Peptides against a protein of PDB entry 5EIB. Designs and how they scored, part 225

Target 1, 366 residues: chain A of PDB entry 5EIB
Amino acid sequence: VDLEPGTMDSVRSGPFGQIFRPDNFVFGQSGAGNNWAKGHYTEGAELVDSVLDVVRKESESCDCLQGFQLTHSLGGGTGSGMGTLLISKIREEYPDRIMNTFSVMPSPKVSDTVVEPYNATLSVHQLVENTDETYCIDNEALYDICFRTLKLTTPTYGDLNHLVSATMSGVTTCLRFPGQLNADLRKLAVNMVPFPRLHFFMPGFAPLTSRGSQQYRALTVPELTQQMFDSKNMMAACDPRHGRYLTVAAIFRGRMSMKEVDEQMLNVQNKNSSYFVEWIPNNVKTAVCDIPPRGLKMSATFIGNSTAIQELFKRISEQFTAMFRRKAFLHWYTGEGMDEMEFTEAESNMNDLVSEYQQYQDATAD
Target 2, 366 residues: chain A of PDB entry 5EIB as posed
Amino acid sequence: VDLEPGTMDSVRSGPFGQIFRPDNFVFGQSGAGNNWAKGHYTEGAELVDSVLDVVRKESESCDCLQGFQLTHSLGGGTGSGMGTLLISKIREEYPDRIMNTFSVMPSPKVSDTVVEPYNATLSVHQLVENTDETYSIDNEALYDICFRTLKLTTPTYGDLNHLVSATMSGVTTCLRFPGQLNADLRKLAVNMVPFPRLHFFMPGFAPLTSRGSQQYRALTVPELTQQMFDSKNMMAACDPRHGRYLTVAAIFRGRMSMKEVDEQMLNVQNKNSSYFVEWIPNNVKTAVCDIPPRGLKMSATFIGNSTAIQELFKRISEQFTAMFRRKAFLHWYTGEGMDEMEFTEAESNMNDLVSEYQQYQDATAD

## One batch from the design tools (peptide; made by RFdiffusion4, then SolubleMPNN)

Design b2_p22_5_s2 (from b2_p22_5, 11 letters changed)
Fold by OpenDDE base, seed 2:
Structure b2_p22_5_s2 (fold): chain B 366 residues (1-366), chain A 22 residues (1-22)
Amino acid sequence: as target 1 above (366 residues)
Amino acid sequence: MVKPKTGPFIKELEERAKELLA
């Protein structure tokens, strides 16, 4: 789905374009112009019914519909505005199905789009209310991984999207292969979401290795375990050491000893015990899939529900506040039918979310 | 206005959340 036809042509002409049904390409003509309000109230609202018709058709063809998975950017107008409109409409029609998102967070390091803080804040407000699971993929973290860890002097969108693809492949492993922990979206939510509003995940992937160092790096269970808990391997720009894990899932792929995985997972939890809440029992889950990812002997994917995710929301909130206080570009949104109150409500809800994460960070078992 | 989360799954999570806070 896109509000611009050129994006659909790029997907269709791509190496995997033939895996999608031609009638499942739904697109507009005018685009959103990086405006959430165009995506949500005008251009996106004109297209949404056509998308819902496709969603209904595909849902009816499912033997067992678990839920929906949306991949979108929160910086642009289409992914943010229309994406959250779609989430809302799907949630209304399928209130008992899981809404899962891969939400790409904007960063000034990656994009010069001045209104991204508005689009992100307005989107987060919708995600808090209408999603059950949201993987926070932060362009800032992706850029930093590419630059610092992968040693790419000038990271491209292609480099960032490669990390996104690896992460998406990792977190969906249990859904794609039989006999795994979190084999469905509901089980994942039950294991990962202790409180319904606190459903924002910090993903991570290992191994992350520069091209020059790949030949010298052993892929071992201890190294994978160490890397996936390293803040430098997190695909959200948050330091887990500044918060506490509410829940964690680790997904290992490849031929390895389950015993060794369990030992290393226990060791990393014990070493980092101060960074876990003690009042959520059995809050770390481990899965092992014997099928490695393509081109690797083994990998580990991390899913963290951490109170440190508040750092991401605080960053967006600070940028939002700096613009909104000046009413910068606000007329672009109000001219599409938005009220200024929607900005204030979105800011408030995101700040409430930050406060909720902080409350549970500071909570004790006593 | 964003509608609050509804449905049987949300209720299940809310009930579990109450148990974790007790």
Scores: peptide ipSAE 0.300, ipTM 0.818, DockQ to the pose 0.807
Fold by OpenDDE base, seed 1:
Structure b2_p22_5_s2 (fold): chain B 366 residues (1-366), chain A 22 residues (1-22)
Amino acid sequence: as target 1 above (366 residues)
Amino acid sequence: MVKPKTGPFIKELEERAKELLA
């Protein structure tokens, strides 16, 4: 789905374009112009029914519909505005199904789009209310991983998208292979989301290795375990050491000893015990899938529900507030039928979310 | 980083935006 036709042509011409049904390509003509309001109230609203018709058709073809997975950006107009409109409409029609998102957070390091803080804040407001699980994929973190860890002097969108795809493949492993922990979206939500609004996950992937050091690095369970808990491997630009984990899931892939995995997971929890809440028992879940990812002998994927995620929202909020106080570009949003009050509501709800994370960070077991 | 080619209109808006935020 896109408000621009050129993106669909790029997908069709890509190496995997043939795996998608031609009728499932729904697209507009004008784009959103990086305006959330165009995506949500005008251009996106004109296209949404056509998308919902496809969603219904595909949902009816499922033997057992668990829920929906949306991949979108929060900095643009289409992914942010139309994406959140779709989430709302799907939630209305399928209130008992899980809504899962892979939400790409904007960063000034990656994009020069000035209105990204507006689009992101307006999107987060919708995601807080209408999603059950949101993987926060932060372009800032992805850039920093590419530059610092992978030693890429000039990171590209291809390099960032490679990390995204590896992470998405990792977190969906339990959904794709039977007999795993968190084998469905609902079980994942039950294990990962202790509080309904606090459903924003910090993903991570291991191994992350520069091309120059790949040949010298052994892939071992201890190394994977150490890397997945390293702040530098998080796909969200926050430091877990500045917060506390509410819940964690670790998904190992490849042929390895379950005993060794359990031992290493216990060791890393003990080493990082100060960064977990003590009042949620058994808040770390581990899965092992014998099937490795393509091109690796083994991998590990991390899913963290951490109060440190508030650093990401604070960054967006600060950027939003700086623009909104000046009423910068508001006329572009209001001109699409959006009320200025919705900016204030979105800012308030995101600040409330930050406050909720802080409250649970400071909570002690009395 | 290879930034996406924004259309000329978006570039003009971004330039005006920078002027207003300066």
Scores: peptide ipSAE 0.018, ipTM 0.505, DockQ to the pose 0.014
Fold by OpenDDE base, seed 5:
Structure b2_p22_5_s2 (fold): chain B 366 residues (1-366), chain A 22 residues (1-22)
Amino acid sequence: as target 1 above (366 residues)
Amino acid sequence: MVKPKTGPFIKELEERAKELLA
């Protein structure tokens, strides 16, 4: 789905364009112009019914509908505005189904779009209320991984999207292969979300290796485990050492010893025990899938529900506040039928979320 | 904004959350 036809043409002409049904390409003509309100109230509102018709048709064709997965950017107008409108409409129609998102967070290092803090804040407000699980994929973190770890001098959107794809493939492993931990979206939510509002995940992937060092790197379970818990491997721009893990899932892929995985997972928890809450029992889950990713002998994917995610929201909030105090570009949003109060409500809800994460970070077992 | 109807699943998580805080 896009408000611009050119994006759909690019997907259709791409190497995997034929895997999608032609009738499932829904697109507008005018675009959102990087404006959340255009995506949510005007251009997106005109298109949403056509998208819902496709969603219904595909849902009816499912043998067992578990829920929905949305991939969107929070910086742009379509992904943020129309994406959150779609989430709201799907949630209304399917209140008993899981709403899962892969939400790409904006970064000033990656985009020159000045209004991204507005789009992101307005989106986070919707995600807090209408999603059950949100993978926070931060363009800041992706850029830093590409530059520092992968040794890419000038990271491209293609390089960032490759990391997104690897992460998405990793976190969906248990859904795609039977007999695994978190074999359905509901079980994942039960294991990962101790408090309904605190459903924002920090994903990570291992191995991350530069092309120049790939030939010299032995992939071992200890190395995967160490890299997976390294702050530099997090796809969200927050340091887990500045918070506490509420819950963790680790998904290993490839032929490896379950015993070795369990030993390494225990060792990493013990070494990092100060970074876990002690009052959530069995808060680390491990899965092993014998089927490796294409081109790798083994991998590990990390899903962390950490109170450190508040750093990401604080960054967005600070940028939002700096613009909103100046009333910068507000007329672009209000001109599309948005109320200025929605900005203050969104800011408040995001700040409340930050406060909730901090509260649970500071909570001790009595 | 229509308060999202807390689906039956959210209620289950809320109940579990209460147990974790008790």
Scores: peptide ipSAE 0.292, ipTM 0.800, DockQ to the pose 0.669
Fold by OpenDDE base, seed 4:
Structure b2_p22_5_s2 (fold): chain B 366 residues (1-366), chain A 22 residues (1-22)
Amino acid sequence: as target 1 above (366 residues)
Amino acid sequence: MVKPKTGPFIKELEERAKELLA
């Protein structure tokens, strides 16, 4: 789905374009112009019914519908505005199904789009209320990984998207392959979400290796485990050491010893015990899949529900506040039928979410 | 106005959340 036809043509003409049904390509003509309000109230609202018709058709063809997965950007008007509209409409029609998202957070390091903080804040407000699970894929973190870890001097969208695809493949492993952790979307939410509003995940992936170092790197379970918990391997620009883990899932892929995985997972928990809440029992889950990712002998994927995710929301909130206090570009949104109060409500709800994470971070078993 | 989270799954999570806070 896109409000611009050119993106759909690129997907259709791409190497994998044939895996999608032609009738499942829904697109507009005008685009959202990086405006959440165009995506949510005007251009996107005109297209949403056509998308819902496709969603219904595909849902009816499912033997057992678990839920929905949306991949979208929160910086652009289509992914942010229309994406959150679509989530709301699907939630209304399928209230008993899981809503999962891969939400790409904007960064000034990646895009010069000035209104991205507005689009992101308005989107987060919707995601807090209408999603069950949200993987926070932060363009800030992706850029930093590409530049610092992968040693790419000029990271491209292709380089960032490669990290996104590796992460998405990792976190969906348990849904696609038989493993020791028989996971569905509901079981993932039960394991990862102790409180319904606190459903924003920090994904991480190992190994992350520069092209020049790949030939010299032995992949071992201890190294994968250590890297998976390293802040430099997080796809969200947060330091887990500045917060506490509410819940963790680790997904190992490749041929390895389960005993060694369990030992290393216990060791990393014990070493980092101060960074876990003590009042949530059995808050670390481990899965092993014998099938490695393409081009690797083994990998580890991390899913963390950490109170450190508040650093990401604070960054967006600070950028939002700096613009909103000046009423910068508000006329672009209000001209599409938005009220200025919707900005204040979205800011308030995101700040409340930050406060909730902080409260649970500071909670002790006393 | 964003509609609050509703549904049987949310209720299950809310009940479990109450147990964790007790």
Scores: peptide ipSAE 0.317, ipTM 0.842, DockQ to the pose 0.824

Design b2_p22_5_s3 (from b2_p22_5, 10 letters changed)
Fold by OpenDDE base, seed 2:
Structure b2_p22_5_s3 (fold): chain B 366 residues (1-366), chain A 22 residues (1-22)
Amino acid sequence: as target 1 above (366 residues)
Amino acid sequence: MVKPKTGKFIEELEKKAKELLS
């Protein structure tokens, strides 16, 4: 789905364009112009019914509909505005299905789109209310991984999207292969989301190695485990050491000893015990899939529900507040039918979310 | 990073942002 036709043509002409049905390409003509309000109330609202018709058709064709997965950006107008409109409409029609998102967070290091803080804040407000699981994929973290870990001097969107793709492949492993922990979206939610609003995950993928060091780096369970829990390996721009893990899932792929995985996972928890909440027992889940990802002997994918994710929301909130206090660009949103109150409500809800994460961070076992 | 072609709307926003930040 896109409000611009050129994106659909790029997907259709791509290496995997033929895996999608031609009738499942739903697109507009005008685009959202990086305006959330155009995506949500005008251009996106004109297209949403056509998307819902496709969603219904595909849902009816499912033997067992677990839920929905949306991949979108929060900085643009289409992914943020129309994406959250779609989430809302799907939630209304399918209230008993899991809503899962891969939400790409904007960063000033990657984009200079000035209104990204508005689009992100307005989107986060919708995600808090209408999603069950949200993977926070932060362009800042992706850029930093590309630059620092992968030693890419000039990271591209292709490099960032490669990390996103690897992460998405990792977190969906349990859904695609039988006999795994979190074999469905609901089980994942039950294991990962202790409180309904606290459903924002920091993902990570290992191994991440620079091209120059790949030949010298062994792929071992200890090295995967160590890298997966490294703050520099998180796909969200927050430091887990500044918060506490509510829940963690680790998904190992490849032929490895389950005993060795369990030992290393226990060791990393014990070494990092101060970074876990004490009042959620058995809050680390481990899965092992014998099928490695393509081109790797083994991998590990991390899913963390950490109170440190508040750093990401604080960053967006600070940028939002700086613009909103000046009413900068606000007329572009109000001109599309938005009220200034929607901005204030979105800011408030995101700040409440930050406060909730902080409360549970500071909570002690009674 | 090659910035995606931002629509005409973004060019206007960027222009106004530069004016507000100057």
Scores: peptide ipSAE 0.038, ipTM 0.512, DockQ to the pose 0.014; fails the geometry check
Fold by OpenDDE base, seed 3:
Structure b2_p22_5_s3 (fold): chain B 366 residues (1-366), chain A 22 residues (1-22)
Amino acid sequence: as target 1 above (366 residues)
Amino acid sequence: MVKPKTGKFIEELEKKAKELLS
């Protein structure tokens, strides 16, 4: 789905364009102009019914509908505005189904779009209320991985998207292959989300590989485990050492010993025990899939529900507040039928979320 | 091309805001 037609042709002409049904390409003509309000109330609202018709059709064709997965950016107008509109409408129609998102967080290091803090704040407000699971993929973290870890002097969107794809493949492994742990979206939510509003995850991936770097590092289970818990491997721009893990899932892929995985996972938990809450028992879950990713012998994917994720929301909130106090660019949103109160409500809800994470960070075992 | 930007986000916003308000 896009509000621009040219993106559809790029997807269709891509190496995997044929995996999608032609009738499932829904697109507008005018785009959102990086405006959340255009995505949510005008251009996106005109297109949403056509998307919902496709969603209904595909849902009816499912033998067992678990829920929905949305991939979107929060900095643009289409992914943020129309994406959150779709989430809301799907939630209204399917209230008993899981809503999962891969939400790409904006960064001023990556984009020149000045209104990204507005689009992100307005989106987070919707995600807090209407999603069950949100993977926070931060463009700042992706850029830093590309630049610092992968030694790419000039990271491209292709390089960032490669990391996103690896992460998405990793976190969905348990859904796509036989296993007991997190075998469906609801089980994932039960294991990862102890409190309904605290459903924002930091993903991480090991090994980090650039597109075209054929360095087939034969990584070991200990190396994968260590890298997976390294703050430099987190794809959300927060330091897990500044917070506490509420819950963690680790997904290993490839031929490896379960015993070795369990031993290394125990060792890393013990080494990092200060970074876990003590009042949630068995808060680390491990899965192993014998099928490695393409081009790797083995990999590990990390899913962390950490109170450190508040750093991401604080960053967005600070940027939002700096613009909103000046009423900068507000006329572009109000001109699409938004009220200034919606900005204040979104800011308040995000600040409440930050406060909730902080409360659980400071909570002790009774 | 992703340009590395240092923490001058507010200054860039203020500059762009001035350019849009002009």
Scores: peptide ipSAE 0.029, ipTM 0.559, DockQ to the pose 0.014; fails the geometry check
Fold by OpenDDE base, seed 5:
Structure b2_p22_5_s3 (fold): chain B 366 residues (1-366), chain A 22 residues (1-22)
Amino acid sequence: as target 1 above (366 residues)
Amino acid sequence: MVKPKTGKFIEELEKKAKELLS
């Protein structure tokens, strides 16, 4: 789905364009112009019914519909505005199904689009209310991995998207291969989300590999375990040491000893015990899939529900507040049918979310 | 980094933002 036809043409002409049904390509002509309001109230609202018709058709073809997965950017108008409209409409029609998202967070290091803080804040407000599980993929973290860790002097969108695809492949492993921990979206939510609003995850991946790099094919289970818990491997620009883990899932892929995995996972928890809440028993889950990712002998994917995620929301909030107090660009949103009050509500809800994370960070066992 | 094409609209927004945030 896109509000621009050129994106769909690029997907269709790409190496995987033929895996999608031609009738499942839904697109507009005008685009959102990086405006959340165009995506949500005007251009996106004109297209949403056509998308819902496709969603219904595909849902009816499922033997057992678990839920929906959306991949979108929160900085642009289509992914943010139309993406959150689509989430809302799907939630209304399928209230008992899981809504899962891969939400790409904007960064000034990656894009110069000035209105990204508005689009992100307005999107987060919708995600808090209408999603069950959100993987926070932060363009700032992806840029920092590419530049600092992978030593890429000039990171490209291809480099960032490689990390995104590796992360998405990792976190969906349990859904794609039977007999694993979190084998369905609902079990994942039950294991990872102790409180309904606190459903924003920090994903991480090991080994960190650039496209075409085979340098890390021979990592050991101890090395994977250590890298997976390293802040430098997090796809969200937050330091886990500044917060506490509510829940963790670790997904190993490849032929390895379950005993060795369990030993290393116990060791890393014991070494980092101060960074876990003590009042959630058995809050670390481990899965092993014998099928490695393509081109690697083994990998590990991390899913963290950490109170440190508030650092990401604070960054966006600070940028939002700096613009909003000056009423910068508001007329472009209000001209598309938005009320200025919606900005204040979105800011308030994101600040409440930050306060909730802080409350559970400071909570002790009675 | 390769930046997406900003439409003329975005360029005007960016210009106005720089003026307002300065």
Scores: peptide ipSAE 0.020, ipTM 0.509, DockQ to the pose 0.015
Fold by OpenDDE base, seed 1:
Structure b2_p22_5_s3 (fold): chain B 366 residues (1-366), chain A 22 residues (1-22)
Amino acid sequence: as target 1 above (366 residues)
Amino acid sequence: MVKPKTGKFIEELEKKAKELLS
């Protein structure tokens, strides 16, 4: 789905374009112009019914519909505005199904779009209310991984998207292969989301290795485990050491000893015990899938529900506030039928979310 | 090509705002 036809043509002409049904390509003509309001109230609102018709058709073809997965950006107009409109409409029609998102967070390091803080804030407001699980994929973190860890001198969107795809493949492993922990979206939500609003996850992937060092690194369970808990491997631009994990899931892939995995997971938890809340027992879940990812002998994917995620929202909020106090670009949104009050409500809800994370970070067992 | 920006978000915003208003 896109408000621009050129994106759909790129997907269709791509190496995997043939795996999608032609009728499932729903697109507009005008785009959102990086405006959330165009995505949510005008251009996106005109297209949403056509998308919902496809969603209904595909849902009816499912033997057992667990829920929905949306991949979108929060910095643009289509992914942010129309994406959140779709989430709202799907939630209304399927209130008992899980809504899962892979939400790409904007960064001034990566994008030239000046209004990204507005689009992101308005989107987060919708995600807080209408999603059950949101994987926060931060373009800043992805860039930093590409530059520092992968030693790419000039990271491309292709390099960033490779990390995204590896992470998405990792977190969905339990859904795609039978007999795993968190084998369905609802079980994942129950294990990962102790509080309804606190459903924003910090994903991570291992191994992350530069091309020059790949030949010298052994892929071992201890190395994967250590790398998953390294702050430098998080796909969200926050430091887990500045917060506490509410819950963690680790998904290992490849032929390995379950005993070794359990031992290493216990060791890393003990080493990082100060970064976990003490009042949630058994808050680390581990799964092992014998099927490795393509091109790797083994991998590990990390899902963290951490109070440190508030750093990401604070960054967006600071940027939002700087623009909104000046009413910069506001006329582009109000001209699409938005009220200035919707900005204030979105800002307030995001700040409330930050405060809620901080409250649980500071909470003790007493 | 993803290039790191100067991090002076406000100055860049003000510059872009001036460019859009011009």
Scores: peptide ipSAE 0.024, ipTM 0.536, DockQ to the pose 0.013

